# Peptides against a protein of PDB entry 4KTY: the designs that were tried, part 28

Target 1, 266 residues: chain A of PDB entry 4KTY
Amino acid sequence: YVLNDIGVIFYGEVNDIKTRSWSYGQFEDGILDTCLYVMDRAQMDLSGRGNPIKVSRVGSAMVNAKDDEGVLVGSWDNIYAYGVPPSAWTGSVDILLEYRSSENPVRYGQCWVFAGVFNTFLRCLGIPARIVTNYFSAHDNDANLQMDIFLEEDGNVNSKLTKDSVWNYHCWNEAWMTRPDLPVGFGGWQAVDSTPQENSDGMYRCGPASVQAIKHGHVCFQFDAPFVFAEVNSDLIYITAKKDGTHVVENVDATHIGKLIVTKQI

## One batch from the design tools (peptide; made by RFdiffusion4, then SolubleMPNN)

Design b1_p10_6_s1 (from b1_p10_6, 4 letters changed)
Fold by OpenDDE base, seed 4:
Structure b1_p10_6_s1 (fold): chain B 266 residues (1-266), chain A 10 residues (1-10)
Amino acid sequence: as target 1 above (266 residues)
Amino acid sequence: MHKIPFPKPK
């Protein structure tokens, strides 16, 4: 998980799984220097740079451009006239070298681009890392661990009444580390995500969240475990707003989110 | 990647 410089990223639809090659290039000239530069731009204390918990959290923030002029600008509107379309990238090297040269955020990325660059960052710094793809990935926008779906009187979904949403797929990273700040057994793989989705204690970042904790429903553990839990395990809650202002739960679907989670083992 | 609509309740 550190030595492989080429990987495969899963994407597409759950019924039509696709793969794309991604060159991480962690050993290419200038890439390690760029990763150090990223931590410098984050104004990360030298004392924290040996702590994979702090490093992965800073990387989660800095791989996206929000808040701190980090590496990548996200775009999901199919208009990429002022940069490179996300699908045109084939690896991390060009992105990181452009960032280092221009000292400005690189346009544009989506989840697999963020995950690819973040994977390079982690591996460069000696943190074992892999990319994870979740099909039917929830985006919980109000931090209640569920997908709130409001229905009209006719039973149709009113998509304008909720900010919650579901991605056909979403990619993030898992990083291997000990978690001395958590109880025994919650080290190992930690979910970290550099795609800007939600604000976490003041900036767009996510993780590290213990995969073992999430699997066992322990969402109280830092960092961002509730959000990651929701991505893979949110129930769809169908709510009808009555004329008297009351809300009635009409249906619950516990099978829609997180239909398939895929990661490469080599 | 893209957002998918919520399914209609069954």
Scores: peptide ipSAE 0.583, ipTM 0.942, DockQ to the pose 0.902
Fold by OpenDDE base, seed 5:
Structure b1_p10_6_s1 (fold): chain B 266 residues (1-266), chain A 10 residues (1-10)
Amino acid sequence: as target 1 above (266 residues)
Amino acid sequence: MHKIPFPKPK
């Protein structure tokens, strides 16, 4: 999880799983320096740079450009006029070196690009890391751990009211570390995500969230456990808006989200 | 990656 400089990222559809090769290149010239530069740009205190909890959290913030002029600009509009289409990237090295050279965010990334670059960052800094792909990955927009689907009385989705959404797939990272800040048993793999999705205490970042905690429903544990939990386990709640303005839950689907979670084992 | 529509209520 540290020494492998080439990986495979799962993507596509749950019924048509695809794999993409990704070169992490954590040992290539300039990459470690760039990772240090990233932490410098984050103004990370030197005392925290040896703490994988802090490093992974900072990394989750800095691999995306939001808030802090971090590494990658996300784009999902299929235009990509002012940079490289996300699908054109084959590894982390070119992205990181461009960032270091230009000192400006690199365009463009989507989840697997963010995850790839973040994986390099983590591995460069000695943190065992892997990429995880979740098919039918929920994006809880209001932190209530469910997908709220608002329907008109005729059964059509009210897009104005429905703010939650689902990705066909989403990639994030798991980083291996002890969690002395959590109860015993919640160390090990920690979910961290650099794809900008939700604000976490002031900036677009996510994790580290204990995978074990999430598996056991301990969403109270830092960091961002509720969001990660929702990504893999939220129920679809179908809510009908009545003519009188009231909302009624019409249906609940507990099977739609997190249909498959895949990660390559080393 | 892309957002997928919610399925019709069951």
Scores: peptide ipSAE 0.578, ipTM 0.939, DockQ to the pose 0.938
Fold by OpenDDE base, seed 3:
Structure b1_p10_6_s1 (fold): chain B 266 residues (1-266), chain A 10 residues (1-10)
Amino acid sequence: as target 1 above (266 residues)
Amino acid sequence: MHKIPFPKPK
């Protein structure tokens, strides 16, 4: 989880799981320097750089370009005219070295690119880390732990009212650390995500969220446990929005989200 | 990665 410089990222569809190789390159020349540079750009205090909780949270923010001119610009428009298509990247090294050289965000990334670069960042700084893929990954945009699907009278989805969405798959990271700020038993793997999805206390970042806490239904623990919980466990709530503004729940599906969570064991 | 449409309710 620290020494491996090449990994496998799971992607594709839940019924047709695919893998892609990713070169983390945490030992390559200039990579550690770049990771330190990232923390410098974040204006991270030196005293916090030894704390994996703070480091992983800062990394979550800085691997994406939003808010702070971090490493990667996300794009999902399938155009990518002003940079490299996300699928063209094969590892973290070129991205990180370009960022260090240009001192500008690198275009472009999607979830596995963010996760790959973030994995390099974590491992480079001595934090055990792995990439996790969640199939049918929910994006809760209103922080209510559910997918709110608004229906027209004819049963079609009202796209104007329905803001939540589901990814066919989403990749994020798990970082191993103790959590002295949480009750005993909630250390170990912590979910962290650098793909810009939702604002967390002023920045596009996510985690660290205790995997054990989430598994036991504890979403009250910092950081961003509700969001991560929703990604893997939110119910689909089908709501008919009546003309008078009233809402009626028509159906609930508790099986759609988080159909499979996969990670490499080494 | 891409967004998937919600299934029709049962």
Scores: peptide ipSAE 0.569, ipTM 0.937, DockQ to the pose 0.933
Fold by OpenDDE base, seed 2:
Parts: sequence; structure tokens; C-alpha cells
Structure b1_p10_6_s1 (fold): chain B 266 residues (1-266), chain A 10 residues (1-10)
Amino acid sequence: as target 1 above (266 residues)
Amino acid sequence: MHKIPFPKPK
């Protein structure tokens, strides 16, 4: 989880799973220096740099360009005129070295690119890390742990009212660490995510969220456990709005989200 | 990656 510098990332559709190779390159020249530079840009004090909780949280913020001119600019509109298409990247090294050289965010990334670069960052700093792919990954927009689907009278989705959404797949990271800030038993793998999805206490970042806590429904544990829980375990709630302004739940689907969670075991 | 539409309710 630290020594391997080449990995495999799962992507595609749940019924047509694909893999792509990714070179992490945590031992390549200039990469450690770049990781230190990232923490310098984050204005992270020296006392926190030895704490994997703080490092992983800062990394989740800094690997994306939002808020702090971090490493990667995300783009999902198939317009990549001012940079490199996300699919053209084959590893983290070129991205990190470009960031260090230009001192400007690198264009462009999507979830697997963010996860790949973040994995390099974590491993380079001695934090065991792996990439996780979740198929049918929910994006809860209002932090209520469910997908609220508003329906028109004809049964079609009201796109204006429906703010929640689902990714065909989403990649994030798990980092191994102790959690002395949580009750005993909730150390180990922690979900962290550098893809900018939701604001977490003022910044686009996510985690570390205890995987064990999420598995047992302890969404009150820091950091961002409700959001990560929703990604893998939210119900679809179909709602019709009546003329009198009341909402009626028409249907609930507890099987749609988080159909498969995959990670490479090495 | 892309957003997928919600299925119609049963």
C-alpha cells in the first residue's frame, strides 16, 4: 500500500467493469519535493505534517484546485481546450511535476485522476492508501442521507427540484491510520476524497471518514461521514409535490445506490 | 464518469 508505484483503477459501468493502469511514481525524482510543496501551499504548520488525519484532510483539499489553487482542475463537460483531457493522463508524475513547475493548477481531471494523484500524495508521505471505486455512487446535495427525486404529475423527474444525483462510478481513496479522536475500533481504513463534490466546513474536501463507522451507521463521526455514507448507502426517495405544497413519498428504492465497491488488493 | 438518470418508480 506504500511501496507499489503502479496500480489499477476500476471504472466504467457496473455490468461492464473496466480497468486502467495508473503510475503513482511516489519514488520518482521531484515527487516528494512536490508533496512538501503542496503542504507549503496549504500553509500547513510543521506540527501537523506528521499527523495522518491532518495530512489526509489537507491533501483532500489541495489535490483539487478549488479554494486554494490546488493541483487539479476538474472538468466534466467534455471541453478541454485549455489543457489535457482527463483520459490522456497515465499517472501522477507528470501532473505533480507540472504543478510544481508552473505553480498553477493543472487542467484537467476527473475522479480517477484526482484519486490517482491523491494516492501518490498519501503514499509518498508514508500513509498506506488505496483507490476505491463505487458503482452507482450517490451525490447527496443537501446532507439528508437520501436521494430526493421529485416527480412531475406525468411521472418524469422534475430536474429543477431534484438536486441530488448519481454517478455511474466514482473513485476515492482509503487511507490507513489510527483515529485517537474517535472511539476505539474506528481506526484502520479511512475514506478520503479529493474530487470536489461538496463543501466541508468551508472547503471542497472530504474525510477522513472511518470505514468501520460508516459500515455501522455512525455518521456522527468526523469527518464527512454523512456524505460518504450517502455515496454508498442512500435510498432513492420518490416524491410528488401536491398543489397544496405538501410532499408525498410515492416510492422508496434501497437497492439502487452502491451496487459494487471495488479496490485492488495489493 | 457521468451522471446517470434516476429510474422511474415502480
Scores: peptide ipSAE 0.571, ipTM 0.937, DockQ to the pose 0.924

Design b1_p10_6_s2 (from b1_p10_6, 5 letters changed)
Fold by OpenDDE base, seed 5:
Structure b1_p10_6_s2 (fold): chain B 266 residues (1-266), chain A 10 residues (1-10)
Amino acid sequence: as target 1 above (266 residues)
Amino acid sequence: MEKIPFPKPK
C-alpha cells in the first residue's frame, strides 16, 4: 500500500465492472518535492505534517482546485477544451509535475484521477493508501442521509427540485492510520476523498472518516462520517411532484446505493 | 470512464 507504484482502478457499472491501470509514481523524481509543495501551498504548519489525520484532510482539500488553487480542476461537461480530458491521464506523475511547474491547477480530472493523484500524495508521504470504488454512489447534498429523487408525473427526473445525485460509480481513497481522536477500535482504514463534492467546514474536502465507524453507523465521528455513510448506505426516495404542487412519495429503495464496493487487495 | 448520473434518463 506504500511501495506499489502501479495500481488498478475499478470503474464502469455494477453489472459491467472495468479496470484501468494507473501509475502512481511516488518514487519518481520531483514527486516528493511536489507533495511538499502542495502542503506549502496549503500553509500547513510543520507540526501537522507528521500527523496523518491532518495530512490526509489537507490532501483531500488540496488535490482539488476548489478553495485553494489545488492540484486538479474537476470537469464533467465532456468538453475539456482548455486542458486534458480526464480519460487521457495514465498516472499521477505528469499531473503533479505540471502542477509544480505551472503553480496553477491542472485541467482536468474526475473521480478516478482525483483518487489516483491523492493516492500518490498519501503514499509519497508514507501513509498507506488504496483506491476504493463504490458502485451506485450517492451524493447527499442536504445532509439528510437519503437521496431525494424528485420526479415529474411522466416519470422524468425533475432536475430543478432534485439536488441529491447518484453516480454509477465513484472512486475515493482509504488511508491507514491510528485515530487517537476517536474511541478505541476506530483506527485503521479511513475514507478520504479529494473529488470536490460537498463543503466540509468551509472547504471542499472529505475525511478522514473511520471505515469501522461507518460500518457500525457511528456518523457522529469526525470527519464527514454522515457524508461518507450516505455515499454507501442512503435510501433512494422517489418523490413525484404533482401538478397541484404536492409531493408524494412513490417508492423507497434501500438496496441500490452502495451495491458494490471494490478495492484492490494486497 | 466518465461518471454517469443515476438514474439514467428515461
Scores: peptide ipSAE 0.121, ipTM 0.813, DockQ to the pose 0.367
Fold by OpenDDE base, seed 2:
Structure b1_p10_6_s2 (fold): chain B 266 residues (1-266), chain A 10 residues (1-10)
Amino acid sequence: as target 1 above (266 residues)
Amino acid sequence: MEKIPFPKPK
């Protein structure tokens, strides 16, 4: 979880699982220096740099460019004219070294790129980390732990009414650490995510959220447990928006979200 | 490899 330099990232569809090789390069020349530079840019106190809770939370914020001129600019609109398409990256090293040399956010990333770079950051700093892929991953933006999907009468999605979203897959990270700030038993793997999805207390960041807490429904535990819980355990609520303005619940699917969660065991 | 939103429109 720390020593492996090359990994595999799962993506695609639940019924058509695909894999991509990713070079983490945590031991390559200049990478540790870049990770320290990232923490410097975050203005992280020296006293906090030895705390994996603080480091992983800062990393989740700084690997994305939002708020703080962090490492990667996300793009999901298939327009990559001012940088490198997300699919063109093969590892973390080029991205991190470009960030260090240019001192500007690198374009462009999507979830697996964010997860790959974040994995390098964590491992470089001695935090055991792995990439996790969640198929049918929910993005709850109103903290109600359900996906409200509004449909037109013809069955098409009403994009104006539908604020929540579901991705065919999403990649984030799990980092291993003790959690003295939580009750006994909720250390171990912690979900952390650098893909900018939701604002968490003023910044686009996510975690660390105790995997054990999420598994047992303890969404009150810091950090961002409700969001991570929703990613893997939301119900899909299909609502038809009628022409007369009325809404009718057509279907509820409690089995679709988080259908498969996979990670490579190194 | 790009993410695709779900569900897809009919």
Scores: peptide ipSAE 0.093, ipTM 0.790, DockQ to the pose 0.386
Fold by OpenDDE base, seed 3:
Structure b1_p10_6_s2 (fold): chain B 266 residues (1-266), chain A 10 residues (1-10)
Amino acid sequence: as target 1 above (266 residues)
Amino acid sequence: MEKIPFPKPK
């Protein structure tokens, strides 16, 4: 999880799983320097740089350009006129070296690009890390641990009221570390995500969230456990918005989200 | 990746 510099990232659809090769290149010239530069740009205290909890959290913030002029600019509108289309990247090295050279965010990334670069960052700094792909990945926008699907009286989705959404797939990272800040048993793999999805205490970042805690339904533990839990386990709540403004729960689907979670074992 | 529509309620 640290030594392998080439990986496979799963993507596509749950019924048509695809893979892409990704070169992490954590041992390539200039990459470690760039990772240190990233932490410098984050103004991370030297005392924290040895703490994988702090490092992974900073990394989750800094691999995306939001808030802090971090590494990658995300784009999901299929218009990539001022940079490289996300699908054109084949590894982390070119992205990181461009960032180091230009000192400006690199365009453009989507989840697997963010995850790839973040994986390089973590591994480069000695943190065991892997990429995880979640099919039917929920994006809970209001932190209530469910997908609120508002329906008109005719049964059509009210797109104005329905703010939550589902990705066909989403990639994030798991980083291995102890969690002395959590109860015993919640160390090990921690979910961290650099794709800018939701604000976490002032920054677009996510994690580290204990995978074990989430698997056991513990969402009260730092960091961002509710969001990660929702990504993999949200119920779909179908709510009919009545003309009088009242809401009625019409249906609940507990099987739609998180249909498959895949990671490469190294 | 892309956002996908919710399934119709049953």
Scores: peptide ipSAE 0.496, ipTM 0.924, DockQ to the pose 0.938
Fold by OpenDDE base, seed 4:
Structure b1_p10_6_s2 (fold): chain B 266 residues (1-266), chain A 10 residues (1-10)
Amino acid sequence: as target 1 above (266 residues)
Amino acid sequence: MEKIPFPKPK
């Protein structure tokens, strides 16, 4: 999880799982220097750079460009003008070196690109890390652990009625560390996510959230456990918006979100 | 590789 410089990222659909190779390149020239530069841009204290909890949280914020002119600009509009389409990237090296050279955010990324670059960042700094893919991944925007999906009468999704969303898949990272700030047993793998989804205490970042805590329903532990829990365990509420302005609950699905979570097992 | 909203529009 530290020494492997080439990985596999899972994507696609739960019934049509796809994979692509990703070059992390943590040992390539200039990459470690760039990771240190990222922490410098974050104005991270030297004393905190040896703490994987602080490092992973800062990395979560800095791999995305929001708030702090971090590494990657996200885009989901299928246009990608004035940059590189997310699907064109094959690894972290070109992205990180461009960031270091230009000192400006690199365009563009989506979840697997963010996860790939973040994986390089963590591994460069000696933190064991892996990419995980969650199929049917929820994005809870109002922190209610419920995913409201509004449908038109024809069954099409009406994205204007809610900021909640469900994606066919989402990629984030798990980082291995002790959690002395949590009760015994909640160290180990921690979920961290650099894809800019929600504001967490003033910045677009997510984690570290204890995977063990989330598996046991402990959402009270820092950081961002409720959000990560919702990504993998929200109930889907299908609501039809009628032309007369009424809303009708058509279906409730408590099993669809987090239907499959995949990571490469070595 | 682009993310697709779920459920998919009809």
Scores: peptide ipSAE 0.045, ipTM 0.753, DockQ to the pose 0.358

Design b1_p10_6_s3 (from b1_p10_6, 5 letters changed)
Fold by OpenDDE base, seed 4:
Structure b1_p10_6_s3 (fold): chain B 266 residues (1-266), chain A 10 residues (1-10)
Amino acid sequence: as target 1 above (266 residues)
Amino acid sequence: MHVIDFPKPK
């Protein structure tokens, strides 16, 4: 999880799983220097750079360009003018070296690009890391731990009544570390995500969230456990918005979100 | 990646 410089990222649909190769290139010239530069741009104290909790959290913020002129600009509009389409990237090296050279955010990324670059960042700094793909990944926008689906009276979805959404797939990272800030047993794999999805205490970042804690429903543990929990385990709540302004729960689906979570087992 | 249409209620 540290020494492997080439990986496979799962994407596509749950019933049509696809794979793409990704070159992490953590040993390539200039890459470690760029990772250190990223932490410098984040103005991270030297004392914190040996703490994988702090490093992974800073990395989750800095791999995206939001808030702090970090590495990658996300784009999902299918236009990608004035940059490189997310699908054109084949690895982390070109992205990181461009960032170091230009000292400006690189255009453009989507989840697997963010996850690929973040994986390089973590591995460069000696943190074991892997990419995970979640099919039917929920984006809980209002922090209620459920996926709200508003319906018109005719049963059609009204997408304007909520910012909640479901991705066909989403990629993020798991990083291996001890969690002395959590109870015993909640170290190990920690979910971290650099794709800018939600603001977490002032910045677009996510994690580290204990995978063990999430699996056991302990969403009270830092960081961002509720959001990660919702990504993999939200119930779909179908709510009819009636003309009189009342809301009626029509259906609950507890099986749709997080249909498949895949990571490469070496 | 893209946002999917919500499945219709059962």
Scores: peptide ipSAE 0.430, ipTM 0.874, DockQ to the pose 0.881
Fold by OpenDDE base, seed 2:
Structure b1_p10_6_s3 (fold): chain B 266 residues (1-266), chain A 10 residues (1-10)
Amino acid sequence: as target 1 above (266 residues)
Amino acid sequence: MHVIDFPKPK
């Protein structure tokens, strides 16, 4: 989880699982320096740099460019004229070295690119980390732990009313650490995510959220447990928006989200 | 390697 330089990232569909190799390169020349530079750009004090809780949270913010001119600019609109298409990247090294040399955010990334670079950052700093792929991953943007899918009377999705979304797959990271800030038993693997999805106390970041806490429904535990819980365990609520403005719950699907969560065992 | 398989909303 720290020493492995090359990994595999799962993607695709739950019924058509695909894999791609990713070179983390945490031992390559200049990578450690770049990770330190990232923490410098985050204005992280020296005392916090030895705390994996703080480091992983700062990393989740800084690997994306939002808020703080971090490492990667996300793009999901298939317009990549001003950079490199997300699918063209094969590892973290080129991205991190470009960031260090240019001192500007690198274009462009999507979830597996964010996860790959974040994995390098964590491992480079001695934090055991792995990439996790969640198929049918929910994006709850109103913190109600459910996916509200609004339908027109004809059955089509009302895009104006439907703010929540479900990804066919999403990649994030798990980092291993003790959690003295949580009750006993909630250390170990912690979910952290650098893909900019939701604002967490003023910045686009996510985690660390205790995997054990999420598994047992303890969404009150810091950080961002409700969001991570929703990604893997939210119900789909299908609501028909009638012409008269009334809303009727047509169906509830408790089995759609989080059908498969996979990671490579190194 | 160029993998054309982006995540998509479902």
Scores: peptide ipSAE 0.035, ipTM 0.668, DockQ to the pose 0.090
Fold by OpenDDE base, seed 3:
Structure b1_p10_6_s3 (fold): chain B 266 residues (1-266), chain A 10 residues (1-10)
Amino acid sequence: as target 1 above (266 residues)
Amino acid sequence: MHVIDFPKPK
């Protein structure tokens, strides 16, 4: 989880799983220097740089450009006129070296690009890390641990009221570390995500969230456990918005989200 | 990746 410099990222549809190669290149010239530079740009205290909890959290913030002029600018509108299309990247090295050279965010990334670069960052700093792909990945917009799907009286989705969304797939990272800040048993793999999705205490970042905690429904544990839990376990709540302003739950689907979670074991 | 439509409730 640290030594491999080439990996495979799963993507596509749950019924048509695809893979793409990704070169992490954590041992390439200039990459470690760039990772240190990233932490410098984050103004991370030297005392915290040895703490994988702090490092992974800072990394989740800094791999995306939001808030702090971090590494990658995300784009999901299929317009990539001012940079490189996300699908054109084949590894982390060019992205990180461009960031170091230009000192400006690199355009553009989507989840697997963020996850790839973040994986390089973690591995470069000695943190065991892997990429995880979640099919039918929920994006809980209002932090209530469910997908609120508002319907018109005719049964069509009210797009104005429905703020939550589901990705066909989403990639994030798991980083291995002890969690002395959590109860015994909740160390090990921690979910961390650099794709800018939701604000976490002032920054677009996510994690580390204990995978074991998530699996056992312990969403009270830092960091961002509710969001990660929702990504993999949200129920779809179909709510009919009546003309009088009342809401009626019409249906609940507990099987739609998180249909498959895949990671390459190295 | 892309956002997918919610399935219609049954």
Scores: peptide ipSAE 0.500, ipTM 0.917, DockQ to the pose 0.924
Fold by OpenDDE base, seed 5:
Structure b1_p10_6_s3 (fold): chain B 266 residues (1-266), chain A 10 residues (1-10)
Amino acid sequence: as target 1 above (266 residues)
Amino acid sequence: MHVIDFPKPK
């Protein structure tokens, strides 16, 4: 989880799982320097740089360009006219070196690109890390731990009312660390996510959230446990918006979200 | 490759 410089990222659909090779290149020339530069741009104090909790949280913020001119600009518009299409990247090295050279965010990334670069960042700094793919991954927009899907009377999605969304797949990272800030037993793998999805205390970042805490429903534990919990365990609530303005719950699906979570084994 | 973000009714 630290020494491997080539990995596999799972993507696609739950019924058509695909794999993509990714070169992390944490040992390549200039990569460590770039990781240090990232922390410098974050204005991270020296004492915090030895704390994997702080490092992973800063990394989750800085690997995306939002808020702080971090590494990658996310784009999902299928245009990508002013950069590299997300699918064209094959590894982290070119992205990180471009960031270091230009001192400007690199275009463009999507979840697996964010996860790939973030994995390099973590491993480069000595934090064991892996990429995790969640199929049918929920994005809870209002932090109510459920996916509210509003439907018109004809059954079509009301996109104006529906703010929550579901990714066919989503990639994020798990980082291994102790969590002295949490009760005993909640160290180990921590979910961290650099894809800009939700604001967390003023910045687009996510984690570290204890995987053990999530598994046991401890959503009160820092950081961003409710969001991560929702990604893997939200209920889908189908609500029909009636012509009279009333909302009626038509169906609840507790099995759709987080159907499969995959990561490469050792 | 593109991530598809959508509500998926069942």
Scores: peptide ipSAE 0.021, ipTM 0.661, DockQ to the pose 0.467

